# Peptides against a protein of PDB entry 5A53, part 40

Target 1, 230 residues: chain A of PDB entry 5A53
Amino acid sequence: LVENVKQALFIPGQSCNKNLHDIMVDLSALKKPDMKRFNRKNDIHPFEDMSPLEFFSEKNDCSLMVLMTSSKKRKNNMTFIRTFGYKIYDMIELMVADNFKLLSDFKKLTFTVGLKPMFTFQGAAFDTHPVYKQIKSLFLDFFRGESTDLQDVAGLQHVISMTIQGDFQDGEPLPNVLFRVYKLKSYKSDQGGKRLPRIELVEIGPRLDFKIGRIHTPSPDMVTEAHKKP

## One batch from the design tools (peptide)

Design b1_p21_1 (made by RFdiffusion4)
Fold by OpenDDE base, seed 5:
Structure b1_p21_1 (fold): chain B 230 residues (1-230), chain A 21 residues (1-21)
Amino acid sequence: as target 1 above (230 residues)
Amino acid sequence: SWYLEEVYNELDLELDEFVLS
């Protein structure tokens, strides 16, 4: 079953700033070719009214959306939205910390567009805590691309690493999620006559530390429907 | 590959660069 590749729509909100725009450009580049970007700012407040997002989901045939907003309370806020049947499934605010790095901050490496990244998740909470489970699920959905049976390991070019920044206990603020992107470089080492392939991971950006904001969780009914294999 | 995921998960390090041996 080749699941249809989920398309992503990047939406500048009314309060979108230059930094968010740059982040949007760099992050969306990883989603090419399955990405659309709006050039115009849209006044959308998803936690107040979700209807505009559902409209955009349907009109653009995008089940993934990212709304770029910034305020004093929610600086550099990327609201990640998933839809099911063009209805809001879940939402999560991920605020980018000021220490972000853009692709331009790293050594420029050419990469093939459309290759699926490999994911790594560091932190047990990605499998146990509801919020981090949602984040894990979201990013997997966001970047999985076409489910080709032949994950051509030879085609592995990118690794996306997501790390929970430290341990936390119940009732404590949720640690940030550290988002890192690496390029896989294969070198033929001439050491000792056996050319063993050496694999290096080189960070290519963007580098994003996500502070977790507001969350909208799916209804149990929507979860059941979304997990029904057609 | 599962190997890359395992190696990276085992390191539990914020690595800018690493080499799989």
Scores: peptide ipSAE 0.000, ipTM 0.295, DockQ to the pose 0.084
Fold by OpenDDE base, seed 3:
Structure b1_p21_1 (fold): chain B 230 residues (1-230), chain A 21 residues (1-21)
Amino acid sequence: as target 1 above (230 residues)
Amino acid sequence: SWYLEEVYNELDLELDEFVLS
């Protein structure tokens, strides 16, 4: 079953600023060609009224959306939204820390658009804690592309790394998630006459540290329906 | 009317060229 590639829609909110715009452009570049961007600011408050997002999901045939907003309380906020049947499935606020790096901050490397990234997740909570499980699921859905049974390892060119920043205990604030993107560079290493292929990871950007904000979790009924393979 | 005007500004075009290059 060729799962249709999920399309993403990037939406600047009313409070979208230059930094968020730049982050939006760089992050959305990783989703090409399966990405749309709005140019106009939209007055959307997803935790107050979800109806506009459901409307956009249906009209643009996008099951993934990212709303860019910024306030004093929620600076550089990227709200990630997933829909199922054009209805809101889940939402999560991820606020980008001020130490972000754009693609322009890294060495320009040739990149082939449309290749499937490899993901790495660092932190046990990605498999055990509900919030980090949602983040893991979200980013896998967002960037996984076409599930081809033939993972042509030969086509692997980049890695997305997500790391939970430190350990935490119950009742403590949830640590940030460190988002990093690397390109695989192959070298012929002449070590001792054996030409072993050496693979190095080169960071290509963007570099984003996500602070976790508000979350909307799916209803049990929607979870059941979403897991039903058509 | 929420028109999806695909107006690529110059910055978006430059970044598109950057990623495609």
Scores: peptide ipSAE 0.021, ipTM 0.523, DockQ to the pose 0.026; fails the geometry check
Fold by OpenDDE base, seed 2:
Structure b1_p21_1 (fold): chain B 230 residues (1-230), chain A 21 residues (1-21)
Amino acid sequence: as target 1 above (230 residues)
Amino acid sequence: SWYLEEVYNELDLELDEFVLS
């Protein structure tokens, strides 16, 4: 089965700053080899006009896009975009809090390019609340591509953890999503003459706390089309 | 933070179960 892995395009917006650029580089490194990056800033405002993104999706054959912008109102904003048939499916703004850490802030560990991460989601809202369901779907889609049932344990090297920061009630601001990346280290432990596999998690970065911004949801018709298995 | 440690512990347990399965 040829896994049709979704390709991601990282786009610096006109207001992209150094911090966002560094975050872009580090986050995109986790998507290698299925990633492209633009080197030039592009004046794109996706919530005003989506046509440039659809153009880039088609021209670069990328169904995933991340736009890097920053303003006073939306500081360190990563707009995640998905397309279906090169048309906008959904969008979500995730603003990176100032407490972010880059890969360089962690112990350098080698990893094999192209291995799929395991995901963990902490917070009931990931399964019940529409916004967090979209976030869950997005990140699963972004890093796993096509869902293969083949969880090859032998190929597991890293885990992406996403946590909703606290409880919330209806009408309250949505809590941040904490994004963490860990590498698995397997040790053979001799306990009582039986070699039990011991797994340790080591944070490798980047570390990102996402504040949720604006959202574009797909039309019901587009949802139906996107769920049609070819 | 204590919350991070709890998440680490839960993840460690989940991963151990996954590898043992």
Scores: peptide ipSAE 0.000, ipTM 0.290, DockQ to the pose 0.065
Fold by OpenDDE base, seed 1:
Structure b1_p21_1 (fold): chain B 230 residues (1-230), chain A 21 residues (1-21)
Amino acid sequence: as target 1 above (230 residues)
Amino acid sequence: SWYLEEVYNELDLELDEFVLS
């Protein structure tokens, strides 16, 4: 079953700045060709009124949206939104820390657009904690292209790594999620007549450390409906 | 008014070309 690739819409909010724009461009490059970007700022406050996002979802036929906003309280905030039937399913604020790196900060490596990335998740909480489960689900939905049964390992060019920054206990602030992107480089190592392909991971960017903000969880009814459709 | 059009600027296009190259 070829699942239809979810389309993403990147929206600059009214408070979008140059840094967020650059981050948006770099992150959206990983979603090509299945993304759209707005160049004009839109005054959207998703936790106050979700109607504009539902409108954009329907009009652009996008089930994924990213709203770029920045304030003193929520600096470099990327609000990730998923819709189901053009209605808000869930939302999460992920604030980019100031130590971010753009693609231009790394050695320029060519990569093929549209190749499905491999994901790695580091941290037990991705499988146990509701917030990190949502993050895991979101990023898998966002960047997981067509489910081809053919894991052409030979076609694997990119690895997206997501790491929970440290351990935490109940009641403590949730650690950041470290987002890293790597390109796989295969080297022919001629060691002792056995050509063992040596695979090296080269970071290509962007490098983003996400601070977790506000979350909107789906209603139980929407969860049930979303799981009924493949 | 909400912006409904997808508009790529020259900078975005240049970056795209760079990534594809």
Scores: peptide ipSAE 0.018, ipTM 0.507, DockQ to the pose 0.027; fails the geometry check

Design b1_p21_1_s1 (made by RFdiffusion4, then SolubleMPNN; from b1_p21_1, 13 letters changed)
Fold by OpenDDE base, seed 4:
Structure b1_p21_1_s1 (fold): chain B 230 residues (1-230), chain A 21 residues (1-21)
Amino acid sequence: as target 1 above (230 residues)
Amino acid sequence: SDSLRDEEIEKWLKLSEQFLS
């Protein structure tokens, strides 16, 4: 079964800065080879007019898009977009906090291109709260795709961890989502004649704390159509 | 390619929880 891996398009907006560019490069490296980047800035305002994104989705055959913008109100903003049938399915603004770390801030480790990450989610709200459910769904869709073959587990080299930063109540501002990437290191330890594999996690970057911004949710009809397995 | 057995994945998940707490 040829897994139809979803392709991602990274789009620098008109207000894209050096920091966002660097973040884009590092985050998109995790999506290789199923990633395309635009080299030119594009003046796109997805919450005002979604039509340019739908056009890019169709033209580039990408069902995943990330728009990089920055303003005083929405600093270091990564708008994640999913399309279905080249129409906007959902969107979410995730603003990167200033404490971010790039891949260059960590020990350089080699990756096999194309291996799927394992995911860990910390926080009950990822299963109960609509916004965090959307975030969970988005990132799983973005990096892992729909099918988990047992063979993908055998090739596990890295883990993406997503953590909700603290507890919150209804009506309170939504806590940030902490995005972390780890590489698995397996050591053969000779402890007492039993070769027990010791697994260690090494953070490899990027390190991103996401502040949640604006959200576009799909229509009930689009949800129904998107869940119809062809 | 040493396939991580299910047991190794479970151990890893437990370890990851310790690093994220």
Scores: peptide ipSAE 0.016, ipTM 0.485, DockQ to the pose 0.066
Fold by OpenDDE base, seed 5:
Structure b1_p21_1_s1 (fold): chain B 230 residues (1-230), chain A 21 residues (1-21)
Amino acid sequence: as target 1 above (230 residues)
Amino acid sequence: SDSLRDEEIEKWLKLSEQFLS
């Protein structure tokens, strides 16, 4: 069964800076080979006019898009967009905090391109709060797609960890989402005759703390349509 | 064998819980 893997398009906005570019490169590396990047800056304001994104979705056959913009109000902003039938399904702004780390900040480890990461989510709100549910859904959709191939488990190499930074109550600002990427390392410990395979998690980057910005949620009708199995 | 994969997953889950706790 050929999984219909969703393709991602990374779009530098007009205000895309070097840091965002570097973040884009590193994050998009996790989506290879199912990723396209524009080399040119595009003047797109998705919360004002969504039509350019729908156009790009259709023209590039990408149901996932990430717009890279930066301003004083929205520094290091990654707008994640999903489309259904090349129409906007949902959008969320995730602003990368200044404490980010790139792949170059970690020990370079060889990895196989195209292996699907496992996910871990820390925080009850990922299952209960609409915004964090959207984030969870988005990242699962972005990196795993709709189908789970059991064969991908045999090739498990990466773990993506997403953690809600602290507890919050209703009416409080939404805590950041801590994005971490780990590689599974299998060590054959030569201790005491029985080679017990030891698995260790090694952070490989990027390390991103996401501040939540503006959100566009799908209409109930679009949700129903998107969940209709053909 | 599917069993080895399950054990690796369980070990990973346990490790992830320890790392994330």
Scores: peptide ipSAE 0.016, ipTM 0.463, DockQ to the pose 0.071
Fold by OpenDDE base, seed 3:
Structure b1_p21_1_s1 (fold): chain B 230 residues (1-230), chain A 21 residues (1-21)
Amino acid sequence: as target 1 above (230 residues)
Amino acid sequence: SDSLRDEEIEKWLKLSEQFLS
């Protein structure tokens, strides 16, 4: 069964700047080969009119989209969009904090393109809070896909870590999500005759702190429909 | 052995939690 890997489309918005472009390039590299990027800016306002995104989803056969925009109110904003049947399923704005690091800021390591990353989620809210549940679901869909075969674990090269930055109470602003990417290195430690495989994590980038913005949640009907397709 | 891979994954998950904390 050829897994229908979800394709991603990265779209520079009209307000896309150099920093966002660089972030887009680096983040999209993790989605290769299942990624497309537009070279031209597109004037899209998804929370005002979703129709252009649905059009792009269908035209490019992409069920995942990322819109890159920046304004005074929403600086370095990555709007993540999922579609089902080329209709908008959900959307979330994730604004990248200014302390981001690009792949060029880390030691260049060789990697195999197309390997599925493992995920780690730190923070109980990823399993209990609706917004963080959506973020968890989104990133799993984006980079890992729906099927995890044991074979994917055998080819494990990268780990994506997502951490909720601190505790929060009801009514407080939602803490940022810390996005980190690591490469697994297996070393044969010759210490003491037992060749215990030592696994080390090396950060490879990009490093992104996401501030949560606006959210569009799926309709109950779309949730039901999405779960019915095997 | 599928069991060794699961243990390595668990060890890795634990290590990842320690690095992010």
Scores: peptide ipSAE 0.017, ipTM 0.487, DockQ to the pose 0.072; fails the geometry check
Fold by OpenDDE base, seed 1:
Structure b1_p21_1_s1 (fold): chain B 230 residues (1-230), chain A 21 residues (1-21)
Amino acid sequence: as target 1 above (230 residues)
Amino acid sequence: SDSLRDEEIEKWLKLSEQFLS
């Protein structure tokens, strides 16, 4: 079974700053080895013209892209893009709040590259609200790819937690999504002569609070085509 | 065993809920 792992391309935009670069480096580290990063800034405005992203998708054979931009209105903005057949499927802006933490802010823990994370989603809206459903789908697609086998559980090393920050009503601004990464530590506890495995969670970073920005949703036709299993 | 993996996952989920609350 060829694991059809989706490749991600991280693109610094023209307005990419040091903070965004650092965030990009840390987030992309979780996608290794299935990740490419551009070292050069590219002047891309995906909500104005998507053609450059489609070009990059095709040329780099990446169905996942992340554009790093920052402005006064959209500070620390990560635009997540998915393509299907090298055409834009969907896009979402996720702006990182200023309270972010980098991997360097946490205790350095060794991890094996290439292990798929487990995901946890906290908030009913991840299953019911279109925007949060898209976010859930995006991050699952981004880090797990198309197929999760039981083998992924055997290699469970880290967990990504995504939490909707509070409740919201219809018409209210969408709450932030809290992105957290934890490493599983297994300890052999010798309690009463029974070696019971004790598991502890240790936050490893990055810690990102995502403010939801602009969204591009796929056309109904593209949804149908993307769900057609080849 | 697959059962230990499921139990570990459940314990992990419970722990994660405690840290996120």
Scores: peptide ipSAE 0.018, ipTM 0.472, DockQ to the pose 0.067

Design b1_p21_1_s2 (made by RFdiffusion4, then SolubleMPNN; from b1_p21_1, 13 letters changed)
Fold by OpenDDE base, seed 4:
Structure b1_p21_1_s2 (fold): chain B 230 residues (1-230), chain A 21 residues (1-21)
Amino acid sequence: as target 1 above (230 residues)
Amino acid sequence: SFSLREEEIKKWLELSKKILS
């Protein structure tokens, strides 16, 4: 079964700055080889007109897109877009907090390109709250793809951790999502004659704290169509 | 080939976070 891995397109918006560019480069490196990046800035406002994104989705055969924009109101904004049949399925704005770390801030570790990451989600809201359910679905779709064969576990090198920053009640502002990337290191431990492999996690970056912005949810009809396995 | 099951890795991750915090 040739898994059609979803392709991602990273788009610098007109207001894309150096920080967002660097974040884009580092985040897109995790999606290699299944990503494209535009080198030119594009004047796109997805919550006002989605047509340019649908055009890019079709033209580039990418069902995943990330638009990089920054304004006073929405600083370091990464708009994550999914398409179905080259039409907008959902969108979410995730604004990167100023405390971000790039890959260059961590010890350079070699990793094999194309290995699927394991995911960990911390926070009950990832399974109960609609917004966090969408975030969970988005990131799983973005980096893991549809099918995890058991064989993929044997080649596990990376863990993506997503944590909801604190508890919240209904009507309160949604806490940030903490995005962390780790590399698995296995050590042979000679503890007591049982060669139990000791596994250690090493953070490799990028480190991103996402503030949740605007959201576009799919129509019920699109949800039904997208869940129809061909 | 250490086939660490996804569940074992998750448990380890949870434990490691507690140790590194």
Scores: peptide ipSAE 0.018, ipTM 0.517, DockQ to the pose 0.067
Fold by OpenDDE base, seed 3:
Structure b1_p21_1_s2 (fold): chain B 230 residues (1-230), chain A 21 residues (1-21)
Amino acid sequence: as target 1 above (230 residues)
Amino acid sequence: SFSLREEEIKKWLELSKKILS
C-alpha cells in the first residue's frame, strides 16, 4: 500500500517579503520531497475568495497549501490550508513573530530527506480547545501524514515540538504556539558499564513563534466525508 | 532496534524539553 502522502504547495502572496520567503524555504525543507513552491507571487486573499486555492489544489494535486503574506495587521502571515477533494476543508492564519530563527542560525547537521518527524504537543488545550485541536491536526497532517502505530525509532531523526505559550482564560487572546525542530542524536554512553543509548535533542531550526489569526473551520458535512475515506 | 512506544518517546521528549528550557 503506497501511503498516499499529502503533497504541499507553498505560495508566495503578493505581499511576500524576503523574511517570509526565507521562512518558507526553511519550513518547506521539512516537507521534502512532497513539496512544491511557486516562484511567482500570486494575489490571493483566501478569506475573501477561496476559489483560487481550490484551483491550485486540483491543478498541482496538493491537499496542503501555505500562503505567505505580510501586512501591517498580519505581519509574516502563513495561511495554512487543507483541502479535501480539492475543496477547502479548513484554513488558519499563523503569523511568525519577529524573533524567528532560520536554519542558517543553527549548527548545520546532516539531514536525511523523507523521514517522518515525531511530534510533541505541550499544553492541555491541544486536546480540548477547538483552535489548538485544529492546529495539532493540521501539523500532524502536514508533516507526519497518516499515523503508523509503530514508529521505527531507528528511522527517527526529527522531532517537531509545539508548545502553547502560557496559560489563558476564556475571553483572553489565544497564546502563541512555539514551533521548534530538533534532531535526535544517539550517543553511546560508556559511563557505568550499561551501554544505554543516550538520546540527545539538538535544535536544528527553523524556530517559529506563531500568533494565531483568522480561522476557517470545516463544515460538518466535510468533516463527515473526510472521516469516511479510509 | 529498540522500538520505544510513541508515548514513551513523547514523555521523554517532554522531560527533555523541561531540562533544556
Scores: peptide ipSAE 0.019, ipTM 0.527, DockQ to the pose 0.076; fails the geometry check
Fold by OpenDDE base, seed 2:
Structure b1_p21_1_s2 (fold): chain B 230 residues (1-230), chain A 21 residues (1-21)
Amino acid sequence: as target 1 above (230 residues)
Amino acid sequence: SFSLREEEIKKWLELSKKILS
């Protein structure tokens, strides 16, 4: 069964800065080998005109895109885009807070390219609130792709943790989503003659706190079509 | 089963997060 792994395209916008570039490099490293990056800046404003992104989706055969932009209103903005049939399915702006850390800020650990992460989500809103449900769906789709039953535990290398930063009520600003990446370290502990497998988590980065920005939701018709299993 | 191990790992991760928080 050929896993139809979704390909991601990382696009620096016209306002892309060094910090966003570095974040792009580090985040895209987790998507290897199923990732492309543009080397040139592109003047794209997806909430004004989506047609350039649809063109890039088709031309590069990428159903996942990330646009890197920055402004006073939307600093360190990563716009995550999904397409279906090379048409925009959904979009969400996730602005990286200034407290971010890069892979270079953590202990360098070797990793095998192409291993799928395990996900953990902390916060009830990931299951109930439409925005956080979209974020959950997006990140699962982005890094895990289609679930193959063949995910051997032996292939589990790293965990992506997403946490909603605090509780909120209706009408309040949506809390940030804390993005963390951990490597699983398994060792056999000889405690009392029983070899119990001990698993430890080591943060490997990047560390990103996402502020939620603008959202584009799919039409009901597109939702229906996207859920049709081929 | 992979599912049991994933659930155990998830529980361990949740516990670890509580300890590391």
Scores: peptide ipSAE 0.018, ipTM 0.527, DockQ to the pose 0.076
Fold by OpenDDE base, seed 5:
Structure b1_p21_1_s2 (fold): chain B 230 residues (1-230), chain A 21 residues (1-21)
Amino acid sequence: as target 1 above (230 residues)
Amino acid sequence: SFSLREEEIKKWLELSKKILS
């Protein structure tokens, strides 16, 4: 059963700035061809009223949305939204720290569009803590693409790494999530007769450190419904 | 620096080699 590839819609909010736009472009490039971007700013406040996002989800047939906003309190904020049946499933604010790097900050490498990334998650909380579980689920869902068995072997081009920045205890602020993208490079080393294929990971960007903001979690009923779809 | 430790990268490279082999 080829699960239908989830389409993503990137929405610049009213407060979207140049940096967020650039981040949006670079991050959305990883979602090609299953991505749409709005060119116009939209005045959307998802934690106040979710209805506009549900409307956009249905109208654009996108179950993934990213709203780009920036304020003094929530600088470089990427609100990731998932819908189920065009209703809001979950939302999470991920604010990009100022130390971000764009694709242009790295050596340009040839990139084949549409290849599925491999994911790595560093930090036990990705499997145990509800917020980090949501983040893990979100990013896997966002970039998983077509589950075609054939593309998995021939098409491993890049790795997305997500790392929880440090340990934390209950009641402490949640550490940032470090988002890194690497390309797998195969080098034919002519070392001494046996051409051993050397695979190296090269960072290609973007480099994003996400500060966790507000979260909307799905209702238990929606979780049950979402898991019932084969 | 919370960069993937060289060891983790190496493990992934080894895994990738196994998948690509």
Scores: peptide ipSAE 0.019, ipTM 0.549, DockQ to the pose 0.054

